# Designs tried in a protein design run: peptides against a protein of PDB entry 8BZL. Part 81

Target 1, 228 residues: chain A of PDB entry 8BZL
Amino acid sequence: SYDRAITVFSPDGHLFQVEYAQEAVKKGSTAVGVRGRDIVVLGVEKKSVAKLQDERTVRKICALDDNVCMAFAGLTADARIVINRARVECQSHRLTVEDPVTVEYITRYIASLKQRYTQSNGRRPFGISALIVGFDFDGTPRLYQTDPSGTYHAWKANAIGRGAKSVREFLEKNYTDEAIETDDLTIKLVIKALLEVVQSGGKNIELAVMRRDQSLKILNPEEIEKYV
Target 2, 242 residues: chain B of PDB entry 8BZL
Amino acid sequence: SRRYDSRTTIFSPEGRLYQVEYAMEAIGHAGTCLGILANDGVLLAAERRNIHKLLDEVFFSEKIYKLNEDMACSVAGITSDANVLTNELRLIAQRYLLQYQEPIPCEQLVTALCDIKQAYTQFGGKRPFGVSLLYIGWDKHYGFQLYQSDPSGNYGGWKATCIGNNSAAAVSMLKQDYKEGEMTLKSALALAIKVLNKTMDVSKLSAEKVEIATLTRENGKTVIRVLKQKEVEQLIKKHEEE

## One batch from the design tools (peptide; made by RFdiffusion4, then SolubleMPNN)

Design b1_p13_2_s4 (from b1_p13_2, 5 letters changed)
Fold by OpenDDE base, seed 3:
Formats: C-alpha cells, sequence, structure tokens
Structure b1_p13_2_s4 (fold): chain B 228 residues (1-228), chain C 242 residues (1-242), chain A 13 residues (1-13)
C-alpha cells in the first residue's frame, strides 16, 4: 500500500505521509498569528497543564532569534528539532552575513528542511506546521506559515492546529485595517480569534507580542485578561 | 490500525505514530517509578521486580542510574533500551564537561537525549525506544529539578510524577497529597512510600522491592545517595504505624 | 490504564 511508503507518490500523485503529517498538525493545539502595523502577535491555545507540571517546560511559542519567533501545531518533539535547527541557522547567518535573518529567509530554511524530510526514504515528514513572525531589519513586520510539506506563504493573519478552520473564518471576517490600527487592537483581535475555539477565557491562552524594535514579550494571564 | 505497526515509524491516516504509542503502552506494563521534588532535595523511587536470588552482583540499583555528580535517572520500559539510553546520557554529560569545563545543565542533558529519542521516531530503520525516564538533578540555574521523558522525545518538568505500571493512579495520589511549597525531602520520602504501597498492589510493601535515591546539596556539593535497605524498611514501618 | 495512555498520547501534540 502506498500509504505506508514514506517518500513514494501514490498513483494519483499523493504523498500520503505528508498528508498524514498534516493530520497530525490538526491534532495539535490551535495557534494563531496576526501581523499588525508595527506589531506581530502569536497566540496559542494553552494546553491544560497538569497540576504538578512545571509550566516553564510547556511552551508553544519560542524565539528563534531576537527578531523572529515561532508558534507551532503538531508533534512537540518534532517541533523542538525544527526550532533547534532554525536557531542554529539564525546564529550562523549572523556570523557569516553579519546581519540577522529576514523572516522570509528563516522560513525558507525551515521549509527546505521540512521538504527534505519528505523526500528521503529514511525519514518521515515532520508532524508540524509553524507560524513564524518577526521583523526584518528594515522594520517591516512579517508573518509566514509553513506546513509538513515544506511549502510556505506570507500572511496577514493565519491559524494552524485543531481549531484553525474556525479561527481562520473569524480572521477573514474581522481582519481589517481598522482592526489592526493599534497594537492593542491587534492583540485584541488575536485573543478574540482564539476565543472562537478556546472554551475558557484568557487563562487558557498563551500570547506573545513582538513590537518593532522590541524583544519578544510573553504576556502573563493578567495582561491577557485586560484585553478580554 | 495494525498496518502501521510493523515498519518504520510512520504516520497513520489520522496523524498518529502508532509505534510511539505502542512503546508507551509497553512502558505502562513496566515497574513503577516515582519522582518527587522537595524544597531541600529530589528523590526517585522505583519498583524492583526482579529479585533473583541468584543475582550475584547486587546491582546497587536496577532501575536508578547515576548520570553524573549532579544528576540521576530512573527508567521504565525495555531494559536493553534503558541501558543504551542511560549510557548515552552519561556520555553526553561527560562530553559537555570536557568541552565546557562545567557540568551540563539538567534540562540540557534531558533535551539532548530527547533529541535522540525523537530521531528514533523519525528516521528509517529505527524504532522508538520503549523507555520513559525520570530525571532528578541540581544545577545552578534552576536548583533541584525533576523531569520526565517518553519515547516520542517529549519531556516536561514536574513537581511530582510517575511512570510505569499504575502511573495514572499514582499521579492522582500525588496530586492529592503533594503540598506545594511545603514539601520537605522527609515528607517526600513518606509520600513516595505511601504512593508505592498503593500502586504496587501488595499487601505489605517490602524494602527489597523498592529502590529509593535522594539528591541533596551538602556544603555546596550535590550528593546522590541510594537508600540502604534498612533505611527503606524504616520508612515503610513508619508508614504502617501512620 | 487507558486513561493514562490517552493522556500520554495527547501530550504528544
Amino acid sequence: as target 1 above (228 residues)
Amino acid sequence: as target 2 above (242 residues)
Amino acid sequence: MKEALERAIESLY
């Protein structure tokens, strides 16, 4: 059966392992990204942390570099590998080119990495999609998405994971220039979008904000509640 | 579902890694391992299933392994896989020490092994390790720490947790009795005995069937100690009197 | 056991 072959096309032209990896992404917690005027915002559905679990070790939003951060949906262990590779590349780029990566560059790197894992018989695809946000050195905010196939596109707003469809539908209706006119409105938009799929309010949302010329800020629950 | 369980770890049509899930199932049948973080230390307690009278080498600990001066781990699952992974942990820790002239941070050691575990779930010709681990350690960054990792290469930090047989029941008990911020190593030891007594489904817990290790700080040094059988017996007696 | 396993599996994602 072609569905068991890691890198073989089906007769109808499908890469089943890539498609199945996309199904793995759909099992992941919902993540949303929004590009504002001078801000990029990532929000993730907070996984219920067991009472005895250290919250520090349960993060779905991470920095790749000072100017780039990433949220993901899908297999957490797979994500860690991608994140580590991306971080190394960001540092390497700084050393070799003497400039930080553009958001597009690092997205392309991640996408290429993922693509290679779809074409090697000795490897299964990564079971993750990623939202990559940040600022280019010219101060332009960027949002990219990449999926298990290694495809990537630039977005104004997008969502990944189990609730992605509902969140995207919300964003399609509500993403306007007025809705992102201010940083606070942009943050509010992300929260509202996540609330479409998250049952309990701001306590179950992880939110990260990167403003122009500022470092990544993870909002605490109290800060999130101010927007709800 | 059975069609995806025999070869290289691949995704099912539903996006599941059945080989990883099956490895986790196998671990559920392994001996119970507990970890508890206290204010003044951290401990591992493990069920000793194979008391072979003919075992010449009293392995000080069948299930608890010292990794370096600052870390130890306990294993649940396939013994051969456990041996490979514990050896790898030691090697990683030593390489780090040689390279940086300082001990490897606890979480970094855990993640290094987890990356290996993950690789065995992604690369062809490999199967997932049928092992979950509990890690205890101390470093200058976070102090006393407890981690759990599974066959997927996922890990998390814990105040208290359990792997292996009846782990769910054990975790439930830990959630009920663990007092955040007030846990001493002494109280943690008592809690470990309490939980093991209920989890191992034995009428009387025997010191011969339990391995306990503690990690503490004394005079600015980490001390990893495996409790003697007599000490464990005293803990059990104390529990029976309560 | 099933619940524990289910929780463990859910933790993968």
Scores: peptide ipSAE 0.355, ipTM 0.778, DockQ to the pose 0.869
Fold by OpenDDE base, seed 1:
Structure b1_p13_2_s4 (fold): chain B 228 residues (1-228), chain C 242 residues (1-242), chain A 13 residues (1-13)
Amino acid sequence: as target 1 above (228 residues)
Amino acid sequence: as target 2 above (242 residues)
Amino acid sequence: MKEALERAIESLY
């Protein structure tokens, strides 16, 4: 009987599988998100891509829609499932509501999906946290985080993964209105934040930028070095 | 920590999926499979362990499976699991062809199977598949491709990679000898033999113990060919002479 | 063999 119940309450009221899923997130590569004035930026620690690995298939930042991008920390295979479902929902929303999703809407969808996987006897929680950034139709930049439990919150800046604590501490000290006054400064802030935990400088950083009324741009290593 | 070793689809206190890790461990004991991407083709090379004289069916390819006209795969791990997954790959590819009237893109086929693998790591009462796969293929989007997938449902594209026994050593050798942008299929075949010769715990590599398949394009069509024993012998001989 | 496995496990995240 107990073999089927994956996520159950402990006597002290803990959902161990959810907590352990959060530990899985901590094993993931560090991701950081920052909301600027007219820009949202995601940065991820690149795992040393094996020389023989196709870089195209090693992406930790992905578009969910034209106006929404996501980075994650934790189990890569789990993330793919979440991403695919989120993409389907974004398209469905466009078809049914005739408008793109708000960043909050898609975050809530992902959060609800995660939550359901914590309550089904036949499913384990997703071992991922996600940073979801984008622009609402009114041009407002948004940053949300969700965790394995299905909780989500809006942030000015946040980090997830193995180096999240150090990155968050940096952001808490350095995130000011002056630091995000321009798009370039916002990008610099993300890079500096990641450099707190990433070894070997800008070569090991993946950076995605979404500006107001612009498509997602993944910066190449040369572009990143200009900010370092 | 040991309490989580026996249960499927649960996280350990440290956030680990032990059953996935154990499946990967099991695959490490399986026969070696190599994949190498070249400019003019892609190849799979696999160790053949079971040469039983009483086998009625001369399995010309025990570890290499044709999936469709444009893709093939090699497997490392539990044979029964491999059979299920390779059959599923064929079904997915066929359903796509019927639905869209074009062959399934290589990466899409890989991801479809990886989603199945992932599900077997997340749904209760299931165990991970004890199989890693190498995929070779051609499509109009990316040309020649090589992919690797593991029991977790994770996958990646590769220029060259190895799964199974002594895979780490093989990958190291591939990293040293693989010349990006200059790899011909001929050179890739030679490299495959070189790596297998060093990674297989045999004193002398023989054609009976190696299966090789190549995927090329001829006149705008994909050609998947399993090398004949004589061809493999020639490759081995050439390597011994160098 | 342990190093290969460790790398494989690290690739999960």
Scores: peptide ipSAE 0.354, ipTM 0.775, DockQ to the pose 0.880
Fold by OpenDDE base, seed 5:
Structure b1_p13_2_s4 (fold): chain B 228 residues (1-228), chain C 242 residues (1-242), chain A 13 residues (1-13)
Amino acid sequence: as target 1 above (228 residues)
Amino acid sequence: as target 2 above (242 residues)
Amino acid sequence: MKEALERAIESLY
């Protein structure tokens, strides 16, 4: 019976709707994030885009601001809501504080938003986890992860979605200072990590890179193949 | 007994929203709607199921709705839900026009409605809309466009797609016959008839059972036209002769 | 119809 209540603790202290939202995340396409020295990289497993579908409308990686981008796993419609709210906050911050958000700030905002949706009886949790990457104004690359509960942590590298476990295991073994010594090596690390769970090579990977003082760049399939 | 299907805003233990899934299932039983994007236009073709002899000959399109001067949509699913959503689309488009003194971009209109749909899957006391929509339109940003949205609030752009009854078969046929970059509106119309003929649960395709609308540009203006029955008859006849 | 539905459901995520 407790699993039907959005905001009610079970006798053993569980919030079932939050846990079930985490299960929704596990159904999502795999996303990976890696923080390099002067680069942040996001990679996502491409869902087989229907042949007649416009690829423009099927993006798993999006910019929140000029200095921040996000990948997600879970319910796409939920993600759109979170993304829009985050974008508005980024713009608002620029207007009110006269500086871009830090990656931590916007992560905390997203996390807080998610958390609120776990405490309102009239709302279900968001069925998404997010990897948020970018650069702070001091040029420091950052990677954060947030989940449906509203928790967030900083990472060197992490993965979310259906293949997250395998990807994380790979990253734990292969993430070294040497592996991220250059931008190219960092990109290669992300691709190799995704290839643990993605079949058919670089054609099924969406990859985005953000370098210091540069905008988000989505790599085309040809560019990705150069790293394979 | 699926205990989690009774509430619209509750995740199942597996992370599923069953009410959304059930809404999608219901749409699968609705009349077929097709959308095809061409180089020189975009079209909607929809199955007309309610043919009552007593319906006044004013062939108001049952399933195709004009949203504004630059956009139209077709609906598959619960009629009452469709009416609500089409009205909202019109209101959103009008408010945008008033605010910005320009027509709303096609994707923005679609997204605005999709946000509403999503809300009905997340907020308590609401059920998902039992409707999928195909949108056709033109704007200065992307030209001719075709979109599909579902009860979840998800949407996508398409070159050709189908919703409703036998949609999978229709999509398969579209994938086979759609020629990217070479699709004219004329060829798109022919393709629509071909697909409907095979996917509609009728012994013989007739003009009375099909609604077709085209969206074109003439002299820098968008023209949305519902084909007359005679025009549809000619298309069917041509198909039968091929 | 079942396959179409399954695809639609998969598209949610």
Scores: peptide ipSAE 0.380, ipTM 0.806, DockQ to the pose 0.886; fails the geometry check

Design b1_p13_2_s4 (from b1_p13_2, 5 letters changed)
Fold by OpenDDE base, seed 2:
Structure b1_p13_2_s4 (fold): chain B 228 residues (1-228), chain C 242 residues (1-242), chain A 13 residues (1-13)
Amino acid sequence: as target 1 above (228 residues)
Amino acid sequence: as target 2 above (242 residues)
Amino acid sequence: MKEALERAIESLY
C-alpha cells in the first residue's frame, strides 16, 4: 500500500504535519471565547464577505447541540467534517445515554478524532483549532480549546487564529471576576478583546451568546454596536 | 520545496495545502462559468469551447448538468473529474429521494459532495479534484439558490459568482452591475451576456460558444431549461444594440 | 489570475 506516512516523527522528535497544521490555524480568522458566571460567549472576526456572497453560508460559529456551540480557526472544509461528526455524536449520546453530552465529553470526542488523524498513515491532521463552549446538565458554563494535535484544555478565556496572541494578551490583563460579573460585561469583554485585532469596529465581528437553559443566540450587528 | 509538491496533499511549513491551491490554479484556465440568482429564477451561463465540426453528437450541454428535477450544476476544470463528481451528485440525490421520499435540499446535496472533495484533500493516496462547481436549485426551505464549491471542499451561497477563466474580472463586473432585490431572470440573462462578452477570450461572443440554463418555478414545479441557440442569439443581439 | 487565486486561497481559512 503506497500509504506513505503523512505524519511521521522527525529525527528531533517533532511531528511536522501537526506543527504545520498549527500554522494553518494561524492563517484563520481570529476567534475568542470567554466563560462568564452564567454565560459563555464566542466571538469571531468576520472575513470581508464579498458583496454578492450569502452571509448565511459564512458562519464561523455553529451549534453542536442545544447546549454546546463551537467556533474554529483554520481550514473551513476541515471544520465542517469535525462539526458534522460532533453533531452526530451529540445525537447518538442523547439516544444511548438519554442525556445531553457534557462539554468536556464532546470536546474529548473531537480531540480524539483529531488525534486519530495525526496517527493514521493515510490521513493528514485537521487544520483547525476549536473553541467549544456550553453548559453541562448541572448548569455549569464551560469553555474548552482543542488543537490539531488532539490536545484539549479547559479555559476561562482563550483565543485562536491569526490574532490570537494579541487577544490572549488582552484577556490575560483584563479577565477579572469584576469583568465578568454580569452577562453584559462578559459580552463587552469579548468585543473589546476582538477589537484589538479587528479593524472597523462591530461590523466585522460575529458574536454568539449562550446562557443557562437558553439556546445559542447570534447577535446582529446592531446588538453588537450597543456594546462597543 | 519540491517534496511537498509531488506527494499526497500535505501541509506546507506555512500551513498551506499546495495541491489544493494548484488545483484551483488549474481551474483558472478552464472555460468561464457564471451563476446569477434572480427573484424569479436562477441561471447558469458557461463558455463552450469544444465546437468541433466533426463531432458526431452535438451534446446540448457540455458544461451544464441536470442533477435532479430541482437542481443543475456547471463545472470548471478537469472534464473527467467533473464527470465523476456530477455522477456522484446524481447518485446522492437519488439515494436521498429513495430514503426520504422527498427531494434532497439544495445545500445538503452541495455539502455532501463537498465532504467528498474534502476527503480527497485529507486522505492519503488521493489528489484533490481539479473542479469547481456552480450549483443552481430550488427547494422549499430557501427557494432559489446558487452555490459555489472548490477543490478544498469549501462552499458558499451566492447572489452571483463566476468560476474559471477571468473569474476575478467577472466577479468584479457582477459586483458593479448586480442590483440586489431588483434582479429578474430577464435582467440576469442580460447581465450574464454582458459579463461573458467582456470576460471570454473571444473576439466576438456567439451563441455557439455559450450555454445557458435557467431554473424557474411553474405551477409548483421546478423547470430546468437549456436555452436554444436562437434564444441565446437574441440575447447577444439585444446586448449589442444597447 | 493571481488575485483570483489569492482570494480563493484566502477563502480556505
Scores: peptide ipSAE 0.375, ipTM 0.797, DockQ to the pose 0.882; fails the geometry check

Design b1_p13_3_s1 (from b1_p13_3, 12 letters changed)
Fold by OpenDDE base, seed 1:
Structure b1_p13_3_s1 (fold): chain B 228 residues (1-228), chain C 242 residues (1-242), chain A 13 residues (1-13)
Amino acid sequence: as target 1 above (228 residues)
Amino acid sequence: as target 2 above (242 residues)
Amino acid sequence: EERRERIEERLYE
């Protein structure tokens, strides 16, 4: 029998494949996003790169456009598909609208893509959640999260992946206006949040910072240690 | 969880894709393939299991495929699946060349195939490919490269890696002996023989059971060469003398 | 079991 994977409602109204995809996300390493005043920061648990693996090919944080970057948790191969589609859309938008996408726009695009894979016959949901950060053309910093269902929301701070609960709890307690008063403080907040779940300190953290009117910057380990 | 084992493109309650995992498990029983990146080249070494005397076609290379002038791959897993994927790789590379009038970058070829693999894990009515691949290549962007891909559509770049039977043990050995930045092709060949000798389920390593290909640059051109049996014999002999 | 864990580690990031 041809196994046509379909996402269907259970008798109690649940979409099990979507819920199970969310479980797949929990198998991913932790990612955290924080919106500061004039900065957005993504932090991820750096998976122990195998000694012989090329670090270039292991990226949990990626740029979607010059003004937008994304971190994900879940199935790596699924993420690549989403990232590629998002990048194409960002470029298409620049060509057709003559402006970069807003963070909300590209998030909505990704969310819509995910949603379609929950409703289309013969497709399984994407096994990824994403934190999408960036700046709108007006200079407003944004943070969005999307999950396998295609649901998305704007956040001040959030986390995804296996340690997300602990990180969120930390952020709920420590995210204040004072805590994000400066760029450095915002970065520190992200690091502290990740340290709730990441072992061995700053060596296992990857940080991406985007400031207003600046390109995405991936911090090196030495830079990260300055904040720890 | 077992009730989901037969479905190819659905998540288990635990968020697992069992058919992908099972495909990877199946590959673990396939012949061993090694890849090693050196400063002056890159190599593939593969176990040759099927030596049947009645085979009319002397395949000089059963498991190593030339993809284009700048890339080759080795396969571990289901042979029929491997044939389909290697053919697709060649087609993708050729289409790119025709479209852009330049060779496809190595990573881009790998990712193109990986997207296909991924699709077979997400779209219903399809099963995952039961194949992992090692890719070797050269391009003007990154020079010599080694990649590994699996049935999920995931891939990574490597200095050295192994797929197939006893791959974990092989990788451990590679980690111990691989010297980053100091690896010559000659030393890589020696290392490949060393690792294969220990990881292949044979009492004695013989040249008839091993395929080796090297990718080098000579006078600004990529050269892909499958080593002759005599050359492999010499490598084995040298290893035995050490 | 160890092999299974390694497989899972390769699938998820």
Scores: peptide ipSAE 0.357, ipTM 0.799, DockQ to the pose 0.775
Fold by OpenDDE base, seed 4:
Structure b1_p13_3_s1 (fold): chain B 228 residues (1-228), chain C 242 residues (1-242), chain A 13 residues (1-13)
Amino acid sequence: as target 1 above (228 residues)
Amino acid sequence: as target 2 above (242 residues)
Amino acid sequence: EERRERIEERLYE
């Protein structure tokens, strides 16, 4: 029966709505994140943008602050809410603490937000997972993942969405110190990982790169093809 | 209380929000609305369902709503929901104008409403709005713009799109005939008539069954104009002659 | 079924 209360534990201790929200994430397009030595890279599967759609309004990778970016999988509208709240928090932190957020801080904020939506009968969980990448003030690259439950962990590399399993398997085999020795190799690793699930090469991939002390750069299709 | 849980949009075991999907399905049966972006303007074209003869003359467009001086929208779906949302759009736009002494950017207005729509899919005791909207507008940031939003609170910008009945077929036709970078408002109007003629479940397209609004810039001001019936008739006639 | 797929594509990214 669909009438299960949002916050009710099953007899076996499961939160069904959280688990179902995780299934919603699996319906989303694939996103991958990789932490290099001095670079963080996000890649997403571009679903064929409808020919008549404005690409400006279709962003799966967004900046939360100058030093933090996020990719997501799942419900797009839910993601927008999370992104907006995260952006506000980043700005608030700058005002109150007089420093940019650490990647962990903003991840924890997002995770806490998600968790609260799992514990209220008046709210359903967010149907999104997120990969959050960036640099701390000390120049350390970071990658975190959050899920609908509000759980978060730090990663060297990870993937979310429909092809996440295959991409993770690839990363587990191919993520080595040698594979991330240079920025270019790190980018190549992300592309190769995505190509496990994305057909027709660079045209269906969006890549974002953040280097130490640099702003987020979205690679154009021509730049991506150079790595293929 | 358990009663609120039954009315909350919740995930299915497969991770689907069925109430949102059902709302979108309902919109598929609503009257057709088209939007087309041109270089020199943007237009909305909406199916006008037969007004009961006893209804007082509709002086204003039934499906196209002016939001402010720079934006208009059309709606497919539940009329009552549409009225609530269009009113909210007007209020948001007005509050922004009062606060900042400038018109609200088009995308920001769309986003504000979409956040409301999203909330009605996540908070208990609420149902999704059973409406999709097309927005046309002009602002100093992006010029002429066309947006579409749905019950989920998702939105996107478009060069041309369609919502409501036979929207898929309409979109397919738009994809075939829309010429990027070369679309004039005149050509857009002709395209709108062409698409409506093929997608509306009527034997013959008549001016009485179609509402068209254009948004243009004249002397540095936005002009939103609903086409007169005679103008629409001329467009239909031109199409029939081709 | 095609309509459902289109709806799903719009809901999930």
Scores: peptide ipSAE 0.362, ipTM 0.839, DockQ to the pose 0.750
Fold by OpenDDE base, seed 3:
Structure b1_p13_3_s1 (fold): chain B 228 residues (1-228), chain C 242 residues (1-242), chain A 13 residues (1-13)
Amino acid sequence: as target 1 above (228 residues)
Amino acid sequence: as target 2 above (242 residues)
Amino acid sequence: EERRERIEERLYE
């Protein structure tokens, strides 16, 4: 059957393994990204860390470079591979081009990587979607989303994972220029969006903030509670 | 849907990797392995299932493998797969040492193997490894560490955890009795015996059926020691007296 | 079934 072939089109033009990989993404916890005026914010549903688990090893938000960070939904092991390759590319770009990557560049790199894994008979697609945020050298905030197919687009705001539909619906209604007028308002918007799908408030949310000319900051639970 | 369980590296319509899930399920039937992190050390305790009278005295740990001077691991699952992975761990550690003239950080070794595991879930013609591992180690960055990895290539750091048979029950017991910040290696050993006694399907826990290794620091050096049978007997005896 | 759920929780984040 066509659904068992990794790289074969169905008669109706579908790549079933890519679509199924998208279903894998939906099993992941929710991630949301919002581009503000001078800020980019990533929020993720924090999976209840097992009492005996080391929290440092559970990360859904990671830095790709000083100016770029990523959140993902889907297969954690697959995500690690993508993250590592992206980090290497970011460093390589700095060495060869003597400038940091643009957010679009690294997104395109990740997208191309994913696309290759949809076309090779020897590989299954990556079971991850990613929200990639950061600042270009000119100080422009950027948000991109990638999926298992290798497609990517720029967004003002977007969500991935289990609760993505509800979060997106919220953002479509509430993302306005007024709602992102300040950094604090932008952060509040992300929190409110996540609260559509996350129970028990700030304890189950992880937030990362990147401001212009600043490094990625992961907010602690106390800081998050100030916005709730 | 079970229709896709025969292919190793494809998604089901629901986005599941059945071969990975089945590998994880298979590990649930393997011998129990415990790991416990203490303030002054870390330990592995593993069930010995292969007790055959005609088996030549295994001087070496059946389930606990020394990886380098600073790390050891325990395995639950397919023995042949375990041998391949433990060998790979040793090679990775050695290559790192040669390249950087320092021991590989614990987490880096774990992640390197996990990347291999992940590859066996993504590349065609390969099946997932039917193995979960517990890693114990020391490095200058994080001190004593305990990690767990599974066939998917996922891993995590733990204060205490269990893989193999009755792992869920063991983890529950560990959650109840593990005292964060107050765990000594001595108390960890006692806890390991307690948990194994309850989770192993044996009428009476014996030293012959349990393998324990400790990792400590002495005079600025890592010491990995497999406990002697007599030492394990003493631990069991102490537990029975409580 | 509980075991399956635990497996899924470990696989997907």
Scores: peptide ipSAE 0.347, ipTM 0.812, DockQ to the pose 0.778

Design b1_p13_3_s1 (from b1_p13_3, 12 letters changed)
Fold by OpenDDE base, seed 5:
Structure b1_p13_3_s1 (fold): chain B 228 residues (1-228), chain C 242 residues (1-242), chain A 13 residues (1-13)
Amino acid sequence: as target 1 above (228 residues)
Amino acid sequence: as target 2 above (242 residues)
Amino acid sequence: EERRERIEERLYE
């Protein structure tokens, strides 16, 4: 059966392992990204961390560099590999080019990495999609998405994971210039979008904010409740 | 054989990695291992299933392995896989020590092994390791630590957790009885005995069937100690009297 | 089935 083989084309022209990897992404918790005027915001659905689990070791949002952060949906272990590779590339770029990466550059790097894992007979695709946000050196906020196939696109707003469809529908209706006019409104938009799929309000949401010329800030639950 | 090189852990139509799931299922049938983090130390307690009278009296810890001076681990799953992984852990730790002239931080050691585990789920010609591990350790960054890793290459830090047979029930019990901020090593030991007594598929808990190791700090040094059988007997007796 | 669900929860985040 072609669907049980290494990533090869089916008679119908499908790469089943890539498609199945996309299904793996849908099993992941929901992540949302929104590009504001001078802010980028990532929000993720918190999985109920077991009471006895150390929260420090459970992160769905991570920094790739000072100017770039990423959220993912899908296989956690796969994500760690991608994150590490991306971090190394960010540092390498700083050393060789003497400038931080653009968000597009690092996205393209990640996308290329994913694509290579779809073409090698000795590998399965990565079971992750990623939302990559940050600021270019010129101060422009950016949001990109990658999927297991290695495709990538720039977005104003997007979502990945199990609740992505509902969140995207919400964003399509509610993402306006007025809705992102201020940083606070942008954050509020992300929270409202996540609340479409997350039950029990702000306790189950993790938010990360990156403002122009500022480091990644993860909001605490109290800060999130102020927007709710 | 070229035929085996083409075999890899692949996604199901539903996006599942069944070989990883099956490995985790296999671990569910292994002997119970639990870890508990206390304010003044961390412990591992493991079920000892192979009580062969013909085993030479040198009770080598069957399931608890010292990794370096500051870390130990317990394993649940395929013994041969466990041996490979524990050796790798030791090698990674030693390489780090050699390179940086300081002990490897606990989480970095765990992560390094988890990257190996992950690779065995993604690259052709490899199968997932049929092993979950509990790690206990101390480092200058985070103090006493407890970690759990599984065949997927995923890991997490814990205050208390359990792997192997009846792990879900054990975790539930730990959640009920674990008091954050008030857990002493003494109380942790008592809790370990309590949980093992209820979760092990034995009629009566005996010291011969339980291995316990503690990791403490004494005079600025890490001390890893496997409890003697008599000490374990005393813990069991104390539990029976309560 | 419950065990499978727990396994899935651990694999996917």
Scores: peptide ipSAE 0.296, ipTM 0.778, DockQ to the pose 0.758; fails the geometry check

